# Peptides against a protein of PDB entry 6J54: the designs that were tried, part 104

Target 1, 223 residues: chain A of PDB entry 6J54
Amino acid sequence: NENLFASFIAPTMMGLPIVTLIIMFPSLLFPTPKRLINNRTISIQQWLIQLTSKQMMAIHNQKGQTWSLMLMSLIMFIGSTNILGLLPHSFTPTTQLSMNLGMAIPLWSATVFTGFRYKTKTSLAHFLPQGTPALLIPMLVIIETISLFIQPVALAVRLTANITAGHLLIHLIGGATLALLNINTMTAFITFTILILLTILEFAVALIQAYVFTLLVSLYLHD
Target 2, 42 residues: chain B of PDB entry 6J54
Amino acid sequence: QFQFTGIKKYFNSYTLTGRMNCVLATYGGIALLVLYFKLRSK

## One batch from the design tools (peptide; made by RFdiffusion4, then SolubleMPNN)

Design b2_p11_6_s4 (from b2_p11_6, 9 letters changed)
Fold by OpenDDE base, seed 4:
Parts: C-alpha cells; sequence; structure tokens
Structure b2_p11_6_s4 (fold): chain B 223 residues (1-223), chain C 42 residues (1-42), chain A 11 residues (1-11)
C-alpha cells in the first residue's frame, strides 16, 4: 500500500524540499519572445495563448480583461505541471491538495471581492436566482451562500482528485501489467493496451482540468 | 417588464433590486435571530 | 452560468 502513494510524497533532497524547484520548472518551458518572428515552438505557444485568451476573456468587460494575464499564466502553469507530471518518475505538484488550495482560495477570494467592490448589487442579487418562489427565498439564499464558499474547495478538490486518480490508475494498471507478464502473457497484453489508452486519456484530462480550473475562476470573476 | 406595486416592488425575485433586498432581508433576519438567541442565553 | 458551472462540475 505504501508503494501506491510513494509517487505522491513531496520529494526532498538532504531534508530540503525540492518541490519549489519542481514548481518553478514549467516556467522555463515558456520563454519570453524576443523577436517579432520567433521560432515555431514559441509561435505555437503564443498562438495557443491567444486563442484561449480570446475564448476565455470574451465574456468579460474591460476591467475583467485585465485578468487575462493572470488567467493565461494559470492555465499554462496548471497545464504544464499536469503534463509534466505524466512523465515517468515525475512528481506532480497539482496532486497536492495544499498546492491547489493555495491557488484556488486566493483566486476565488479575489474574484468574489472584486465582484462585491465593483458590482455590489449584482453580486448580492446572485445569491437569489431569478424567478424563485417567494416561500423558498430564505432557504435558497442560504444554500447559495454555502455554495459560494464551496467553490474554492471544489476548484482545488476537482483538480487534485482528477490528477491524483489518473496517476493512481496508471500505477495500478502498470503494476498489474508487470505482475501479469509472468502469469498470463495474453492478459498482460490486454492490460498494457488499457494502460496505453489510459495514459492518452490522462494527457487529455491534464489539459482539460487546467482549462476547467481557469475557466471557473474566470466564470466567478464574471459572476 | 414586470410591474410590481407595493411591497412586491422592493421584495421580488425578478428585479435586480428586489433580489438584492431579499438577500439583505434574509441576512438581516438571520443576524437578528442569532442575536436574539445570543441575548436570550444571557 | 449555473448550468455551465454544473456541467463543468461533472468533468
Amino acid sequence: as target 1 above (223 residues)
Amino acid sequence: as target 2 above (42 residues)
Amino acid sequence: DLLLEALLLLL
């Protein structure tokens, strides 16, 4: 059982946490462009950022569009960390709930506070859905208030659970494949095929979760 | 456009102002209830 | 917005 969770332990070197270096590593993959016409890699990165920025920020006003840098950096960070985490013998920081809470709580708080500051009436009105029967108003306001406070937890847990579960499944199926190699080669081949399909799925999940996390933060900003 | 008269003008679930007032009234009511029970315990 | 959020919660 300990071997299953060994990959989720924060790595240390000589008692010093190297997790900070691992978290900072994805930033090296996205260098700042220096030329008007960059190489293909940087051009593709900028193109992807531009496309995602246009789609994600289309719902926001000018003040909301100031968050574009933060949201784009967030999606690139989470996406890159999730993809890098799928490399063999890699540690994924986003499997740590503390890491994801550390991102979710401040971002959520910032979006909520900005909403209350600039659009107080609309933000308060959002605690009561339109068209609610009069008798259900007090209860629904309470539920919606609770729902608001669940949002940062949901952001963190969703990301943590999806990435952690994916890694755990890869380890389990991978371990099963290795164990079955000497028992039943045909079954081992089937499990190996499942492992390959699962890894492909996890690459997609890694990107989707990054997008969903960022999109929800953006949605909370828009209210 | 919904035309509300009387108390429904200020407390409704359709207009922005009405929804806001309902939310504030709910929070105010809860705060008063909590205050009541707190003072009653003393 | 709530529908979109609910849909995204399923992912």
Scores: peptide ipSAE 0.276, ipTM 0.860, DockQ to the pose 0.028
Fold by OpenDDE base, seed 5:
Structure b2_p11_6_s4 (fold): chain B 223 residues (1-223), chain C 42 residues (1-42), chain A 11 residues (1-11)
Amino acid sequence: as target 1 above (223 residues)
Amino acid sequence: as target 2 above (42 residues)
Amino acid sequence: DLLLEALLLLL
């Protein structure tokens, strides 16, 4: 059991926290363009960022579009860290709830406070859905208030749980495959096939979770 | 566009202002209840 | 938005 969770321990080398280097590493994969016409790899990368930016910011007004840089950097960071975390013997910072709460709480609070500052009437009215029967108003306002405070927790836990569960499944199925190699080669082959399919799924999940995290932050900004 | 008169003008679930006032009234009511129980305990 | 969030909880 300890071996199962060993991959989730924050790595240190010579007493120095190398976690900071791991967190900063994805930034090296996204160089800034220096030319009007860049090479193919940078061009594709910038094109993908532009497409995702247009898609995510389509719901926002001009004031909300100022958050485009933050949201795009966030999705690229989470996506890249999640993908790199699927490498063998790698540490994924997004499996740490502290990391995800550290991102979720400030971003959520910033969106909520921005809403109250610039759209006070709309933000307050959001606690009560339109057309609510008069008798249900107090209870529904309370429920909606509780829902608001659960948002940052759900945001962080969703990301943490999905990435962590994926890593655990890969480890367990991988271990089962190795154990079955000398017992039954046919079943080991089937299990190995499942492992391959699972790894492909986890690559997709890694990107989806990054997208969902940033999308929800953007939706909170839009209200 | 809903035209409300009287108390419904200020407290309704259809208009933006009405919804806002309902929310504020709910929070005010909760605050008063908390205050009441706090004063009662002493 | 809340409905969309609820749907996203399934992921």
Scores: peptide ipSAE 0.290, ipTM 0.855, DockQ to the pose 0.029
Fold by OpenDDE base, seed 3:
Structure b2_p11_6_s4 (fold): chain B 223 residues (1-223), chain C 42 residues (1-42), chain A 11 residues (1-11)
Amino acid sequence: as target 1 above (223 residues)
Amino acid sequence: as target 2 above (42 residues)
Amino acid sequence: DLLLEALLLLL
């Protein structure tokens, strides 16, 4: 049982936490452009950021578009950390619920506060859907309020659960493949094929979860 | 435009202001209930 | 909004 969760323990070297270095490492992969025409890698990165920014910020007004830098940095950070986490013998910080809550709660609170600050009437009105029967109003307002407070938890847990489950599944299927090599080679081959397909899926999940996390933060800002 | 008269003008589920007032009234009611139980237990 | 959030919860 300890071997199953060993990859999720925060790594230390000589008693010093390396987690800080791991979290900072993705920043080195995205250098700032210095030229009008940059290298192919930087140009591709800029192109991807521009595409995602256009799509993400299309729902926002000019005031909401001020969040573009924050949202783009967020998706790049989560996406890069998730992808790097799929490397062998790597530690993925986004598997830690504490980290994801540390991102979700402040961002959610900022979006909610911004909504109440600039659109107080609209934000308060969102707790009651239009056309609600009068008798259901108090109960529905309570439910909608509870729904609001569940948002940051759902945001953090979704990211944590998806990434953690993927890592566990890769570990389990990988372990099963190794165990079956000496028992039944044909079954081991099938399990290995599943492992390959699963790893491909986890690469997609890593990016999708980064996108969904950022999109939901953006959506809360729009509301 | 919705035409409401009386109390329905201020408390309705169709207009923005009406919905806001309903939400505030609900929170106010809950706050009063909490206050009542707090004062009662004391 | 809730529908979109619910749909995204499936991912």
Scores: peptide ipSAE 0.268, ipTM 0.863, DockQ to the pose 0.029
Fold by OpenDDE base, seed 2:
Structure b2_p11_6_s4 (fold): chain B 223 residues (1-223), chain C 42 residues (1-42), chain A 11 residues (1-11)
Amino acid sequence: as target 1 above (223 residues)
Amino acid sequence: as target 2 above (42 residues)
Amino acid sequence: DLLLEALLLLL
């Protein structure tokens, strides 16, 4: 069991936290464009950023579009860290609940406070769905208030759980494959095939979770 | 458009203002209850 | 929006 969770321990070298370097490393993979027509890789990156930006910000008004830079940086950060985390012997900061809470709570609070500041009536009215029977109003307002406070926790836990679970599954199936290589090669081949399929799935999950995290923050800003 | 008159005009689940007032009334009621129990404890 | 959030919770 200790070996299973060893990959989730924050790496330190000579007592110095390497975690800070790991967190900053993805930023080096996205260079700033300096030319009108850049290399193929940079052009593809810019195209993807533009597509995701247009898709995510389509719901927002001009005031909400001011958050585009922050939301795009967030999705790029989470997506890149999640993808890099699938490399062997790599540490994913997004597997740490503290990291995800550190992102979720401030962003959620910022969206909620922004909503209350600029759309006070709509934000307060959101605690009561339309058409609620009069007798259910107090209870429903309480439930919606509780639901609001669960949002940052759910946001952080969802990201943490999905990435962590994926890493654990890859580790378990990978370990099983290695153990079965000397016992039954045919079964080892089956488990290896499952491992490959799971790894492909985890690449998709890594991007989806980054998108979902950013999208939900965006939706909380809109509502 | 629902034409509400009287108290229903200000406390409705259908209008934006009515919903806001209902939420504020609920929070106000909870605050008063909390204050009541806090004062009762003394 | 709540439905979308619920669907996203399943992911």
Scores: peptide ipSAE 0.279, ipTM 0.860, DockQ to the pose 0.028

Design b2_p11_7_s1 (from b2_p11_7, 8 letters changed)
Fold by OpenDDE base, seed 5:
Formats: structure tokens, C-alpha cells, sequence
Structure b2_p11_7_s1 (fold): chain B 223 residues (1-223), chain C 42 residues (1-42), chain A 11 residues (1-11)
């Protein structure tokens, strides 16, 4: 058990925190194009970025489209870090709640304040759904207010919990496979197959969580 | 379009302005309640 | 938006 959670400890080398280097590492995987006609790898990356950008920004007006660069950088960062975190015995920064809160709270606050600054009437009206019976108005406004403040927490916890849970499952099933190797080879093989399927699932989860995180931030901006 | 008259014109759950006013009234009511209990405790 | 968020919470 102690060995399982050791993967979530911030790594240090010679007393220096390597966490900063790990966080910066994904940026090396996405070089900036220099030519009009780039290599196949860069072209595919740019194409994927354009597709995701068009999909995510479809709900936004011209003012909201100014956030496209930030949102795309966010999804690329979280997605890449999550995928790299699936490596065995690797440290995933997004498993740290502090990091996710550090991203969620500023982005959430920025969207909320931007809404109040430019769309004050709509933002205030958002606390009351349309068509609410008069008697339920005070209670519902309170609930919606509480819901607003839960948003950044839910955003951070969702990402952290999903990535952490997936990471733990991979380690547990992996450990079980190794333990069963000398006990029953047939069951070990089955467990290993499950491990492979789980790892594939976790790759999908890693991308989905990055998308959901960015999408929700985008939706908060759209109000 | 909904046509409201009187108090419903300013406080309704269908019009954007009405919804805004309802929210502000709710917050104002809560603030007054908090103020009341604070002053009562003194 | 709130409905979508609620559905995502059930994930």
C-alpha cells in the first residue's frame, strides 16, 4: 500500500524539485511550425488542434473566441500530462489537487468576473432559471449561488479523482498479475489482459478529462 | 413576448430584467436577515 | 450548462 502511493510523492533529485521540469516536459512535444509545409507529425498536430479549436469555440461569439489560445493550450497541457502520467512509476502532476485547484480557481474566477463585467444582466439572471415558480425563487437562487462556488472545486476534484483512480487501478492490477504469475499462470494471463484493456481505457479517460476540464471552463465563459 | 404589469413587471422569472431583479431581491433579503440577527445579538 | 455539468458529475 505504501508503495502504491509512493508514485504520488513529488520527486526530488539531489534535494531539488524536479516537479517543475516534469510540468514543462509536455511543451517539448509540441514544437512550433516554421515552414508553410511542415513535417507529417507537425501537420497532424496542427490539424488536430484546429479541429478541436473549431469544435470548442463553435459556441462562442467573437469576444469568446479570444480565449481560444488559452483553452487550446490548457487542453493540450492537461491531455499530454495525463497521458504521460500513465507510464508506470511516473509522477503525474494532475494527480495533485493543489495543481488542479491552481488551474481551476483562476480560470473559473476569470470567467465569472468577465461575465459580470460585460454581461452583468445575463450573469445575474443566470442564478434564476427561466420559468421558476415564484415561491421557489429564493431557495433556487441560493442553490444556484452555492452551485457556482462548487464549480471550481468540482472541476479540480473530477480531474484529480479520475486520473488518480485510474493510476491506482493500473498499479493494483499490475501487482496482482505479478503475484499470480507463479501461483496460477492462467489467471495471471487473464489479469494481464484486463490490465491491457484498462490501460487503453485510461488513455481515453486521460483525453476525456482534459477535454471536459477545458469544455467546462469554456461553458462558464459562455454562461 | 410576455406582457407583465405592476409588480410582476419588475419581478418575474421569464424576463431577463425580472430574473435579475429577483436575484437582487433575494440577496438583499438575505443581507437584511444577516443584519437583523447581527443587530439582535448586540 | 448546469444539466451538462450534472451529467458530467455522474461520470
Amino acid sequence: as target 1 above (223 residues)
Amino acid sequence: as target 2 above (42 residues)
Amino acid sequence: DALLEALLLLQ
Scores: peptide ipSAE 0.260, ipTM 0.832, DockQ to the pose 0.030
Fold by OpenDDE base, seed 3:
Structure b2_p11_7_s1 (fold): chain B 223 residues (1-223), chain C 42 residues (1-42), chain A 11 residues (1-11)
Amino acid sequence: as target 1 above (223 residues)
Amino acid sequence: as target 2 above (42 residues)
Amino acid sequence: DALLEALLLLQ
């Protein structure tokens, strides 16, 4: 039904797209610290960023650690947009495949080109797993090449599908609960319980998908 | 350490250089095939 | 790397 996908239409007000404002809004939630000892909220944010940064950049050398700022900004952006999207009557830009491809393709290409630039031999060698029988080498190299080009697509689709599916489930179960209120109250209560559990799950999924997206970008950089 | 002699020294699936050369050879072969079919169709 | 990516695809 058109009503099912109405929440995924880009919102406009008076003919002007407000999508730009929605995308920029999460940046206001993370102000830059100005003091040595900051407020509790800023301190917690910095602590989380530091923990995530240490965990994510542990696999990288000094050159790879230069990407820390970009990767941390990416996870914060995707995570915040995903969580804000779970608010009632909200629009999540990350449900748009165009946006996710717009992030995935440049980041993936940057990591691949960086790998070929600084680690040409190692990057080329990754197209052939070690110990491959000689007869399987040409076929396996082709498969690995195809696998490489599927990475940005898989990255974007994973994020889009998980967030979109979550929103659809919440909408469908929510609609079912409302419909069942007048038909069978007991069944409506069960579906409502499922809805609550699902919303909790979607909060976790929102954060996990942000982390996975950023982690995979980081992993491609490491090669 | 792997000790390879002859062509296996340059084309093997165990050493880094050998793996790289195998990949390049595969791409080169594909490129030649594409070129062959392109020239044949003319 | 490919295995890790495959595992992450399951999420």
Scores: peptide ipSAE 0.211, ipTM 0.845, DockQ to the pose 0.029
Fold by OpenDDE base, seed 2:
Structure b2_p11_7_s1 (fold): chain B 223 residues (1-223), chain C 42 residues (1-42), chain A 11 residues (1-11)
Amino acid sequence: as target 1 above (223 residues)
Amino acid sequence: as target 2 above (42 residues)
Amino acid sequence: DALLEALLLLQ
């Protein structure tokens, strides 16, 4: 049991936390372009960033597009950390709920506060859906208020749960594969095939969760 | 286009202003209730 | 938006 969750323990070396270095490491993988025409890898990277930025910010006006840098940095950070976390014996900081809450709560609060500051009328009206029967108005406003406060929690838990569950599943199936190698080679081969397919799926999940996290933050800003 | 008259003009679930006023009224009512119970506890 | 959020919750 302890072996299942060992990968989720914050790594320390000589009593010093390495988590900070792990968190900062993805930034080294994204160098800033220095040339008009960069090499193929950087060009593809910049193209992807440009593509995703256009898609995410398409729903925002000029004021909302001010958040483009923040949102793009967020998706790149979460995406890169999630992908790197799929490496063997790697620690993914995004598996820590504390980290995800640390990202979700400030970003959510910033979006909500920005909404109330610049779109007070619309933001307040958002607590009451259109066409609500008069008798349901007080209760629905309360429910919508509660829903608002659940948003950052749901945002953080979704990311944490999906990444953590994926890692656990890979670990379990990987362990089962190794155990079955000495028992039944055919079954081990089947399990190994499932592991490969699952790993491919987790790569997709890693990117999707990063996108979803950033998108939802963006949508809360658009409210 | 919804044409509301009287109180429905200011408190409705269809217009943006009406929705805002309903939300504010709800929060105001809750605040008054909380205040009432707080004062009653004394 | 709520529908989109619900769909995203399923992932």
Scores: peptide ipSAE 0.229, ipTM 0.843, DockQ to the pose 0.028
Fold by OpenDDE base, seed 4:
Structure b2_p11_7_s1 (fold): chain B 223 residues (1-223), chain C 42 residues (1-42), chain A 11 residues (1-11)
Amino acid sequence: as target 1 above (223 residues)
Amino acid sequence: as target 2 above (42 residues)
Amino acid sequence: DALLEALLLLQ
């Protein structure tokens, strides 16, 4: 059991946490373009950023468009960290709930405060869904208020749980495959096939969770 | 457009202003209840 | 709100 969670322990080197370096590492994969016509890698990156930016920011007004840099950097960060976390013997910072809360709470707070500042009436009205029966109004307002405060927690936990669960499954199936190699080769082959399929799925999950996290932040901004 | 008259004009679940007022009224009611119990305990 | 709920269901 100890070996299952060993990969989730924050790495330290000589008593100093190297997690900071691991968190900063993805930034090296996205260099700032310096040429009008960049190499293929940077061009693809810029193209992807442009596409995702257009899709995510389409729901926002002019002031909401100012968040484009923040949201694009967020999706790139989470996406890259999640993908890098699938490398063998790598540590995924996004498996740490503290990391994800550290991202979720400030971003959520910023979106909520921005909403109350610029769209006070609409933001307050969102605590009551349209068309609610009169007798249910007080209870529903309370529920919606609670729901608001659950948002940052849900945002962090969703990312943490999905990435952590994926890593655990890879470890479990991988360990089972190794254990079955000397017991039953046929079953080991089946489990290995499942492991490969699961790994492919986790790559997709890694990107989807990055997208969902960023999209929800964007949606909270839009209200 | 919904045409509301009387108190329904200010407190309804359909108009933006009405919804806002309902929310504020709910918070105000809760605040008053909390205040009541706080003062009652003294 | 419905969109948010749908997104929350995407896991």
Scores: peptide ipSAE 0.210, ipTM 0.844, DockQ to the pose 0.028

Design b2_p11_7_s2 (from b2_p11_7, 8 letters changed)
Fold by OpenDDE base, seed 2:
Structure b2_p11_7_s2 (fold): chain B 223 residues (1-223), chain C 42 residues (1-42), chain A 11 residues (1-11)
Amino acid sequence: as target 1 above (223 residues)
Amino acid sequence: as target 2 above (42 residues)
Amino acid sequence: TDLLLALLLLL
């Protein structure tokens, strides 16, 4: 049982936290462009960032476009950490709920606060859907208020649970494959095939969760 | 266009201003209830 | 948008 969750323990070396270095490592994979025409790899990266930025920020006004840098950095960070986490014996910081809450709560609070600051009337009105019967107004406002406070928790838990569950599943199936190698080679081959398919799925999940996390923060900003 | 008159003009679930006022009224009511129970506990 | 949000919340 302890072996199942060993990969989720924050790594330390000689009492010093290596987690900080792991968190900072993805930033090295995205160098800043220095030329008008960069090499193929950097050009593809910049193109992807440009494409995703256009898609995410298309729903925002000029004031919302100010958040483009923050949201793009967020998706690149979460996406890169999630993908790197699929490497063997790698630690994914996004599997830690504390980290995801540390990202979700400030970003959510910032979006809510900016909404109340610049769109006070619309933000307050958002607690009451249009066309609600008068008798349901107090209860619905309370429910919507509770829903608002659940948003950062749901945002963090979704990311944490999906990434953690994926890693756990890969570990379990990988362990089962190794155990079956000496018992039944045919079954081990089937399990290994499932592991490969699951790994491909987890690559997609890693990117999707990064996108969903960033998109939801963006949507909360848009209100 | 919704034509509201009287109290419905300020408290409705269709207009933006009306919705805002309803939300504020709800929060105000809850705050008053909490205040009432807090004062009653003394 | 609400449907999209609901779908994203389901993921």
Scores: peptide ipSAE 0.099, ipTM 0.840, DockQ to the pose 0.027
Fold by OpenDDE base, seed 4:
Structure b2_p11_7_s2 (fold): chain B 223 residues (1-223), chain C 42 residues (1-42), chain A 11 residues (1-11)
Amino acid sequence: as target 1 above (223 residues)
Amino acid sequence: as target 2 above (42 residues)
Amino acid sequence: TDLLLALLLLL
């Protein structure tokens, strides 16, 4: 059981947390463009950022558009860390709940405070859905208030759980494949095929979770 | 546009102002209840 | 938006 969770331990070297360097590493993959016509890789990155930016920020007002840089950096960070985490013997910082809470709570708080600051009436009214029967109003307001406070937790836990579960499954199926190699080669081949398919799925999940995390932050900003 | 008269003008679940007032009233009610129980325990 | 949020919460 210890080997099962060994990959989720924060790496340290001589008592110093290497995790800080691991978190910073994805930034090296996205260099700042220096030319009008950049390399193909940079051009593709900029194109993807532009597309995602247009899609995500389309729902926002002019003031909401100011969040574009933060949201795009967020999706790039989470996406890159999740993808890099699928490399062999890699550590994914996003498997740590503390990391994800560290992102979720401030971003959520910022969106909530921004909403209350600029759209106070709308934000307060958001605690009561339109058309609610009068007798249900007090209870529903309480539920909506609780729902609001669950948002940062759900944001962090969703990302953590999905990425962690994916890594855990890869580890388990991989271990099972190795164990079955000498027991039954046919079953080992089947489990290996499942492992490959699961790995492909985890690449998709890695990107989807990055998108969902960023999108939800954006939606909370929009209210 | 919903035309509300009387108390329904200020407390309704359809207008923005009405919804806001309902939320504030709910929070106010809860605060008063908490205050009541706090003062009662003394 | 609420339905979209609910759907996203299911993911």
Scores: peptide ipSAE 0.106, ipTM 0.843, DockQ to the pose 0.028
Fold by OpenDDE base, seed 5:
Structure b2_p11_7_s2 (fold): chain B 223 residues (1-223), chain C 42 residues (1-42), chain A 11 residues (1-11)
Amino acid sequence: as target 1 above (223 residues)
Amino acid sequence: as target 2 above (42 residues)
Amino acid sequence: TDLLLALLLLL
């Protein structure tokens, strides 16, 4: 059991925290364009960013579109870190709840405060759905208030749990395949096939979780 | 457009202003209840 | 938005 969770321990070298370098590493994969006509790789990256930006910002007005840079950087950061985390013997910072809370709470708070600052009436009205029977109003307002405060926790826990669970499954099935190599080769082969399918799934999950995290932040901004 | 009169004009679940007032009234009620229990304990 | 949120919570 300790060996399974060892992959989630923050790595250090010579007493220095390498975690900082690991967090900064994804930024190297996305260089800034310098020319009007860039290399094919950079052009594809910029094209993907533009497509995702248009898709995510479609629900926002001009004021909300000012958050485009932040939201796009967020999705690129989480997506890249999650994908890189699937490399063998790698450490994924997004498996740490502290990091995800560190992202979720400020972003959530910013969206809530911006809502109250610029759309006070609408923000307060969101605690009560339209058309609610009069007798249910107090209870429903309380429930919606609780729901609001659960949002940052759910945002962080969802990302952490999904990525962590994926890593654990890969390790467990990988360990099972190795254990079965000399016991039953046919079963080991089946287990290995499952491992391959699982790794493909985890790549998809990595991107989906990045998208969902960013999308939810965007939705909270839109109210 | 809904035409409300009297108290329903200020407290309704259909108008934006009415919804806002209902929320504020709910929070005010909870605050008063908490205050009541706090003062009762003293 | 609430329906979309509910679907996303199932994931």
Scores: peptide ipSAE 0.118, ipTM 0.835, DockQ to the pose 0.028
Fold by OpenDDE base, seed 3:
Structure b2_p11_7_s2 (fold): chain B 223 residues (1-223), chain C 42 residues (1-42), chain A 11 residues (1-11)
Amino acid sequence: as target 1 above (223 residues)
Amino acid sequence: as target 2 above (42 residues)
Amino acid sequence: TDLLLALLLLL
């Protein structure tokens, strides 16, 4: 039904795209600190960013640690947009595959090119696992090359599919609960309980997908 | 340390340089095949 | 790394 996917249409008002404002809105939730001792909310945000930064950048050398700002901004952006998307009557830009590809392809290409630039020998050698039998070398190199090119697609599709599927499930179960209210109250109560559990799960999925997306980008940088 | 002699010194799956050379050889072979078919089609 | 990548691809 067209009504099922109506929530995924890019919103416009009076012919003007509101989607640009929606994408920019999460930036207002994370103000830059101006003081040495900040407000509680800013301090908590900084603490979370520091924890995630330490965890994510632990695998990188000094050159890789220069990406920390970009990776932290990425996880904050995706995480915030995903969570805000769970609000009623909201539009999630991350449900759009075009947006996720727009993030995945440049970031992936940047990590691959930086790898080839600074670690050419290691990057080329990564297409062949160590200890491969000589007869399997050509085939395995081809497979590893294909695997590399699938990475940005998998990265974008994973994020899009998980967020979109979550929204669809909430919509369908929510619609089912409303329909069952007049038919069978007991079953409606069960479906409503499932809806609550599902919404909690989707909050977790929203954060996990943001983390996984950023982590994979970071992992590709490390090679 | 892996001790390889002859062609295996440059083309092996154990050393970093050997792995790199194997990858380059594979890409070179594919490129030559593509070039061959392209030239044959003309 | 490849195993970790494979596991992350399943999420």
Scores: peptide ipSAE 0.092, ipTM 0.841, DockQ to the pose 0.028

